# Ledger of designs, part 45: peptides against a protein of PDB entry 2FGR

Target 1, 331 residues: chain A of PDB entry 2FGR
Amino acid sequence: SSVTLFGIVDTNVAYVNKDAAGDSRYGLGTSGASTSRLGLRGTEDLGGGLKAGFWLEGEIFGDDGNASGFNFKRRSTVSLSGNFGEVRLGRDLVPTSQKLTSYDLFSATGIGPFMGFRNWAAGQGADDNGIRANNLISYYTPNFGGFNAGFGYAFDEKQTIGTADSVGRYIGGYVAYDNGPLSASLGLAQQKTAVGGLATDRDEITLGASYNFGVAKLSGLLQQTKFKRDIGGDIKTNSYMLGASAPVGGVGEVKLQYALYDQKAIDSKAHQITLGYVHNLSKRTALYGNLAFLKNKDASTLGLQAKGVYAGGVQAGESQTGVQVGIRHAF

## One batch from the design tools (peptide; made by RFdiffusion4, then SolubleMPNN)

Design b1_p11_5_s4 (from b1_p11_5, 3 letters changed)
Fold by OpenDDE base, seed 4:
Structure b1_p11_5_s4 (fold): chain B 331 residues (1-331), chain A 11 residues (1-11)
Amino acid sequence: as target 1 above (331 residues)
Amino acid sequence: TTISYPPPLFP
């Protein structure tokens, strides 16, 4: 058997020019290029091609030293793997987010990421962003000539919020083709939640694709999220992303990503554009900078996710500019 | 127990 200790400490100086009051926020933030984490993982060969595994991973907040505590909410799985693929038991990324967030050139963190995996409806469930689930069983196929899939089910365990009685139930999966420079995936998910104490289905469909040209990578996402409410109608968001990355000078990477969030329930759009640069000082240590601009239209109140500094909304129709400059160290 | 650098496999 093996046990590996691993982690990332990513800490930055961050600035946003507007909060909900219209004031600037600045300070020390976390997870600007990669989510800061501490983890333990290991495998045991059981013979016959069967392996047992475990993975325990929690988020690190380097700005305050995890003042609110440490947990394994990023991942806490036991697994069996073999020629059949991998079965996981425990909290993890849901299969849809695990696959479809891989097309985000900003690694689903900091001020630059695709924000489509979001709680668009003030959902009262703990994971209404569609990223992770408690009580999750997941299955991942092997890669068969590029084709692969993942499926997941999370038990609600009769969790109730208001009159909603199945909160936290997830069912979802993806199909994908990953071969050489090409990746493409389709994901479907439904999660049970509550909005205003009423049962609500969070339905998600996501299409992702990327192509690595060697000199540059292109990536794209198309997503629809619907919070289907029994009362008040559906809260639908169509999210679009297009990004490009390129190596610079053998030690750097530049990234540019655009996203559009068409928030149908409020007939309002938000536009996000982010320029990022990563400078590798080593294989394990990088400097980075992100510059993001978020333009809200009409009733849109989206804010950039400057974790540790400001991750709230802005006033309706306001634009926000964000900057992060930081160090990422992996161990 | 091994301390090794894994690249972040997942966000």
Scores: peptide ipSAE 0.024, ipTM 0.612, DockQ to the pose 0.094
Fold by OpenDDE base, seed 5:
Structure b1_p11_5_s4 (fold): chain B 331 residues (1-331), chain A 11 residues (1-11)
Amino acid sequence: as target 1 above (331 residues)
Amino acid sequence: TTISYPPPLFP
């Protein structure tokens, strides 16, 4: 039996040139290169190739010392694993997000990430971004010849919002091929939620792929999210991402990522481009800088996610520039 | 209790 304490403290100075009022915001932000976290995990060998596991992980906010509290909302699982793979019980990343966010070169955090995993419709469910779920059962296959899969079901526990029943029910999974430099995955999910107190299905399809050429890595995502509403029609977003990363001087990594968010319900596009650099001072400590530009068109109001400084929207059709410079420390 | 480095990088 083992118990491991682990974490990341990632804190930055961040700036965005526009908020919802058109004013600049700046200050100390969190999670610019990796999400800051504190976790406990462990395993027990039960014999016969069977293992028990636990994982408890919460987000850390280094700028305010977790003033809003600490919880295990990142992951709180017990598991059994063996030759059959792994079964997990408890709140976690849903299988689709766990796999498909791995193609984001900005680690689903800071001002540069792929923002496709989002609540596009003012969904009233707690996890309408499609990232995590409560009451989750997950199963992950072993990797067999590169092929792997993950499946999940989250119980709604008869949660209601307005007239919507089954709120928080998730069903989804992915199939993947992971072999050497190549990764490719297809994910499908449906989550039940509410919009305006009315039943809504959040349907998601995501295709991801990456290839590591050694000298550079290419990564891409194609996603469609639909909030299917009985009244007012579907809220559909098509999201696209293409990124490249390359090692620099043996201790650095440069990243460039472009994303397009085609918001069909408002006939409006947003373009995101981010340049990032990570400088490894050690295996555990890095300096980083991110420069992001977000161009909203027409009715689009998307904002860069400078967590701890400003993560709100901007005025319709406005562009936003963001900068983060920070320290990531892993323990 | 062990401290393992680096910690797992999940989103």
Scores: peptide ipSAE 0.025, ipTM 0.625, DockQ to the pose 0.094
Fold by OpenDDE base, seed 3:
Structure b1_p11_5_s4 (fold): chain B 331 residues (1-331), chain A 11 residues (1-11)
Amino acid sequence: as target 1 above (331 residues)
Amino acid sequence: TTISYPPPLFP
């Protein structure tokens, strides 16, 4: 048996030129290149190719020293693994987000990531972004000649919000082909939630693909998120992403990513473009910089996620520019 | 107890 302590401390200076009042925000932010975290994990060999595992991981906020407390809300799982794959019990990334966020060249972190995994409808559930779930059972297959899959179910435990009585139920999964330089995946999920105290289904379909040419990597996402309300029209968003990354000088990486968010319920689009650079001082320590531009059209109010500085929206039809410069250290 | 690097990156 083994127990490993691990973590990341990622802290930056961040700036956005516009908040909801039209004013600039700046300060010390967190998690610009990777989410800051502290974790414990371990495995036990049970013999016959069977292993037990545990994983406990929480977010670190280096700017305030975790003033709001520490928890294991990133992951808190026990697992069995073997030739059959892996079964996990406990709060984790849902299978769809675990697989499909892997195509985001900004690793779903900082001001540059694909923002499609979002609560688009003011859903009242705690995880209405489609990223994690409580009360989750998940299963991941081995890789069979490139083919792999993951499935998950989360119990609602009769959680109620307003008239909704199944809040937090998740069912979803993905199928994928991962072989050498190629990755491609299809994910499907449904989550039960509430909007305005009324039962709502959050349906999600996501296609992802990437190819590593050695000198550069290309990656793409196509997503539809639909909040189906019992009363009122559906809240649908179509999200698109295309990104490229390349190694620079043996110790650097440059990233460029574009995303489009077509918000059908408000007939409004947002365009995001991000340039990122990571400079590895070692295997453990990196310097990074991100430059992001978000253009909202019409009624769109999206904001860049400068965690620890400003992660709110902007006025309708306004553009926002964001910068992060920071240090990432992993242990 | 071991300290290992790098940890896997998840969102």
Scores: peptide ipSAE 0.034, ipTM 0.616, DockQ to the pose 0.093
Fold by OpenDDE base, seed 1:
Order: sequence, then structure tokens, then C-alpha cells
Structure b1_p11_5_s4 (fold): chain B 331 residues (1-331), chain A 11 residues (1-11)
Amino acid sequence: as target 1 above (331 residues)
Amino acid sequence: TTISYPPPLFP
């Protein structure tokens, strides 16, 4: 049996040129290259190829020292694994987000990530971004000649919001092919939620692919999210991402990523482009910089996620520029 | 109890 303490402290100086009032925001932010975290994990060999595992992980906010507290909301699982794969019980990334966010070259954090995994409809469920779920059972297959899959179900436990029942129920999964330089995946999910106190289904389909050319990696995402409401019609967003990364001088990585968010319910698009650089001072410590541009069109009000500084929206049709410069330390 | 730094596996 082993128990490992692990974590990341990632803290930055961040700037955005516009908030919801059109004013600049700047200060000390968190999680610009990787989400800051503290965790405990371990495994036990049970013999016969069976292993038990646990994983407890929470987010760290280095700017305020976790003034709002600490919890294990990132992951709180117990698992069994073996030749059959892995079964997990507890709060975790849902299988769809776990696999499909792996194509995001900005690691689903900071001002550069793919923002498609979002609550597009003012959903009232705690996890209406489609990233994690409470009361989750997950199963992950082994890799069979490149083919792999993951499935998950989260119990609603009769949670209600307004007239909506079954809130927090998740069902979803992915199929993937991971072989050498190629990765490709299809994810499907449905989550039960509420919008305006009325039952709503959050349906998600995501395609992802990447190819590592050695000198550079290309990665892409295609996503559709629909909040299917009984009244008022569907809130649909089509999100697209294309990114490239390349190693620099054996100690760095440059990343460029573009995303388009076609918000159908408001007939409005947002364009995101991000340039990132990571400089490894060691295996554990890196300096990084991100420069992001977000262009909203028409009624779009999306903002860059400068966590700890400003993560709100902007005025409709406004553009936002963001910068992060920080230190990432892993232990 | 060991201290290890795994690469960020999860967002």
C-alpha cells in the first residue's frame, strides 16, 4: 500500500483590459498553466491483478490561501482496477470531460483553454458546465490495440430545483482510439438540470483529435451543447477549437490555440486566440506566459477566465485582452 | 507517505 501527497501551486500576475463596466482588472491570479491543487492518492495491491485505489483532490487558491475553505471537489474517489479496467466511485471528472479536455493544449485552465465545457444557459445545477459530477460511478476500459472507452452515471438522488426533478443525473461516455501519434475520441453526455426552475436536459456531443508530428502537435475539438428546455426552445452552442504546440529548445513549449463559440440562441459568435509559452526551470518548476484575445460579436458577452482576478463577462460585442505571467510548481 | 509530482492529468 502507498499513499502519495501531491500538488501544484500555480500563481500569476494577471491583467484583463475590460470587465463588465469596460474597466481594466489586474492582480494576483491562480491556475494559469495548471489548476493549483492539493491531493492524496494511493493504491493497494489486492493480489490476482486486482488493485484498490483512492484519490482525494481539492483546488488551491494561492492568492488568498483558500480563504473560502478547502474541499475535495476536484476528485474524491475510491476505485478497483485490474485487467477489466477501472471502476471509480465518487465525485470526479465525468468520462466525457476527462477524455475530451485532454485535447485542450491549455489544460482546461487560465485564459487560453477551450471554454466549450460551459453552462451556456444559466443552468441551476452545480455542475452544468459538464466537467464533474457528484454521486458518480465511472468505468474505464483498458486500451485494446488503441481502442478505449469510458462510461459514467451520476445519481440525482431526487434532487429538485423549482419544478425540475432528477437534477444532477448524468449519463455519458466516450469511445477513443489512442495509438502512437494519433488520438481521436467521440463523447456523448446528458445531464438533467433546471433553467428558470424548469426541467432542462443538457445534451453534449464532442469530437476530439490530435496528432503528434514530433516537431509539433496539432489538436482539435468540435462540440455541440444543447440545453433542451420544455419552454423557450433549445439553447445551443457549437464550439470549435484548433491548436498547435511545439517544443522549444528542449526546455520550453509554445502553444497557439483558436476557438470559436457559435451561440445559436443569441445568434452571436465569440472568437478566442491564445498564445502561450511555458519555460521549464526544472521538471517541477516552470515559468509561463499567456496572451489571449477574445472577440465577442453582436450579443456575445464572454470573458477570459483570469481566475483570482476577473472571470466575468464583458459588454456585448466587446473584445477583451488578457495576460498572465506566473510560476507553476509541482510537488 | 511519499511526495510525488505527477504531471497534471486532470483539468
Scores: peptide ipSAE 0.023, ipTM 0.623, DockQ to the pose 0.092

Design b1_p11_6_s1 (from b1_p11_6, 5 letters changed)
Fold by OpenDDE base, seed 5:
Structure b1_p11_6_s1 (fold): chain B 331 residues (1-331), chain A 11 residues (1-11)
Amino acid sequence: as target 1 above (331 residues)
Amino acid sequence: MEFIIGDPNPP
């Protein structure tokens, strides 16, 4: 049996030119290239090709030393794995987010990521961004000639909010093809939540693909999220992403990503463009810089996610520019 | 039980 202690400390200087008041924000932020984390994981060989596993992982906030505490909300799983694949019990990434966020060239972190995995509707559930779930059972297939899949179910445990029952129930999965330079996936999920104390279904469909040409990688996402409400109609967002990355000088990587968020309930679009650079000082340590521009149209109020500095919205129709420069260290 | 400090395969 083995136990691995692992982590990432990623801390940056961040700036955004506008907050909700129109003022600039700047300071020390976290998780600009990768989410800062501390984890324990282990494996036991049970014989016959069966393995037991555990994984405990929490977020680290290097700017404040985890002043709000530490928890294993990133992942808290026990697993069995073998020739059949892997079964996981406990809080984790839901299968859809685990697979489909892999097409985000900004690793679902900092000011550059695809923001489609979001609570678009002021959903009252703890995980209405569609990223993780409590009480999750997950199954992941082996890779069969490139084909793979993942499925998940999260128990609601009769959680209620207002008149909404079944809050936090998740059902979802993906199918994928991963072979050499090519990856493609389709994900479907439904999560039960509440909006304004009323039962709401969060439906999600996501398509992702990437191809590594060696000299550059292209990646794309197409997503539709619907919060289906009995009163006031559906809150629908169509999100699109296209990104490219390329190695630079054998030690660097440049990234460019565009996203469009078409917020149908407010008939408003937001455009995000991000330029990123990572400079590897070693296998474990990198310097990075991100430059992001977010253009809101009409009633759109989206803000860049400069975690630890400012992650709020802006005034309707306002544009925001963000910068992050930081250090990532993995241990 | 083997205790490993540091991810052998960091991102």
Scores: peptide ipSAE 0.275, ipTM 0.892, DockQ to the pose 0.898
Fold by OpenDDE base, seed 2:
Structure b1_p11_6_s1 (fold): chain B 331 residues (1-331), chain A 11 residues (1-11)
Amino acid sequence: as target 1 above (331 residues)
Amino acid sequence: MEFIIGDPNPP
């Protein structure tokens, strides 16, 4: 049996030129290249190719020393694994987000990531961004000649908000092909939530693909998120991403990513462009810089996620520029 | 039981 203590401390200086008042924000931020974390994980060999596992992981906020406390809300699973794949019990990434965020060249963190996995509708559920779930059972297949899949179900436990009685129920999964330089995946999910105290379904479909040419990697996402409401009509967003990354001088990586968020309920688009650079000082330590530009059109109010400095929206139709420069250390 | 300090495969 083994137990591993592991983590990441990622801290940056961040700037955004616009907040909700039109003012600049700057300071010490967190998680610009990777989400800062502390975790414990372990395995036990049970014989016959069967293993037991556990994983406990929480977010670290290096700017304030976790002033709001520490918890295992990133992951808190027990598992069995073998030739059949892996079964997990407990809070985790839902299978759709676990697979489809792997096509984001900014690792679903900082000011550069694909922001499609979002609460687009002021949903009242705790996880209405479609990233994680409580009370989750997950299954992941082995890889068979490139083909793999994952499935999950989260219990609502009769959680109620207003007239909604199944809040937090999730069902979803993906199918994928991962072989050599090629990765492609299709994900489907439904989550039960509430909007304005009324039962609402968060439906999600996501297509992802990447190809590694050795000299560069291309990656793309196509997503539709739909909050289906019985009263007031659907809140639909179509999100698109295209990115490229390339190694630089054997110790660096450059990244360029574009995203479009077509917010149908407000007939408004947002455009995001991000340039990133990572400089590896070692296997465990890197310097990084991100430069992001977000252009809102019409009624769109999206903001860049400069965690620890400013992660709110901007005024309708405003543009925001963000910068992060930081250190990532993994242990 | 073996106790390992540090991720052998950091991101």
Scores: peptide ipSAE 0.260, ipTM 0.888, DockQ to the pose 0.897
Fold by OpenDDE base, seed 3:
Structure b1_p11_6_s1 (fold): chain B 331 residues (1-331), chain A 11 residues (1-11)
Amino acid sequence: as target 1 above (331 residues)
Amino acid sequence: MEFIIGDPNPP
């Protein structure tokens, strides 16, 4: 049996030119290239090709020393694995998020990521972004000639908000083809939540694909999120992403990603474009820089996620520019 | 039981 202590400390200087008042924000931020974390994981061989596993992982905030405390909300799983694949019990990434965020060239982190995995409707559930769930059972298949899948179910445990009685129930999964340079996936999920104290279904469909040409990688996402409210009609967002990355001089990587968020309930679009660079000083230490531009149109109020500095919205129809320059260290 | 400090495969 083994136990591994691991982590990442990622800290940056960040700037955004507009907050909700139209003022600039700047300071020391966290998690610009990778989410800062502390974790414990381990495995035990049970014989016959069966293994037990555990994983405990929490977020680190290097700018304030975790002033709000520490928890294992990133992952807290026990698992069995073998020739059948892996079964996990406990809080984790939901299967749809775990697979479909792999097409985001910014790894769902910092000011550059695809922001489609979001609470678009002021949902009152803790995980209404579709990223993680409590009370989760997950199953992941092996890879069968390129084909693989993952499935998950989270219990609501009769959690109520207002008149909603099934809050936090998740059902979802993906099917994928992963073979050499090609990856393609379809994900489907439904989560039960509340909006304005009323029962609401968060439906999600996501298509992802990537191809690695060796000299460059292309990646794309197509997503629809739909908050189906019993009263007041549906809140639908269509999100699109296209990105490219390329190695630079054997020690660097350049990334360019565009996203479009078509927010149907407010007839408003937002456009995001991000340029990123990572410079590897070693296998464990990197310098990075991100430059992001977010253009809101009409009633759109989206903001860049400069974690530790400013992650709020802007005024309707306003554009926001963000910069992050930082150090990532993995241990 | 082996105790390992450091991820051999950092992201």
Scores: peptide ipSAE 0.259, ipTM 0.883, DockQ to the pose 0.874
Fold by OpenDDE base, seed 1:
Structure b1_p11_6_s1 (fold): chain B 331 residues (1-331), chain A 11 residues (1-11)
Amino acid sequence: as target 1 above (331 residues)
Amino acid sequence: MEFIIGDPNPP
């Protein structure tokens, strides 16, 4: 049996040229290239090809030293694995986000990531971004000739918000083909939540694909998120992403990613373009820089996620520029 | 039980 203590400390200097008041924000931010984390994980061989596992992981905030505390909200699972795949019990990434965020060349963090996995409707559930769930059971298949799948169910445990009585129920999964340079996936999920104290279904469909040409990688996402409300009609967002990455000089990686967020309930689009560079000083330590442009149209108020500095919205129809320069260390 | 300090496969 083994137990691994692991983590990432990622801290940056960040700047955004506009907040909700139109003012600039700057300071020390976190998680610009990878989410900063501390974790414990381990495995036990039970014989016969069966293994037990555990994983406990929390977020680290290097700017304030976790002044608001530490928890294992990133992952808190026990698992059994073998020739049948893996069953996990506990809070984790939901299967859909775990697979479909793998196509994001910005690792679902900093100012550059695909922002489609979002609470688009002011949902009152804690995980209305569709990323994680409490009370989750997950199953992941082995890879069979490239084909793989994952499924998850989260219990609501009769959690109520207003008149909604099933808040936090998740059902979802993906099917994928992962073979050599090709990856492709389809994810489907439904989550029960509340909007304005009323029961609401968060439906999500996501397609992802990537191809590694050796000299460069292309990656893409197509997503629809729909908050189905009993009153006031549906809140639908169609999100699109296309990214490219390339190795530079054997020690660096350059990344360019574009995303479009077509927010149907407000007839408004946002365009995001991000240039990123990672410079590996070692296998564990990297310097990085991100430059992001977010152009809101019409009633769109999206902001770049400069965690620790500013992650709020901007004025309707305003554009935001963000910069992050930082150090990532993995241990 | 073996205790390992550091991820052998950092991201």
Scores: peptide ipSAE 0.278, ipTM 0.892, DockQ to the pose 0.900

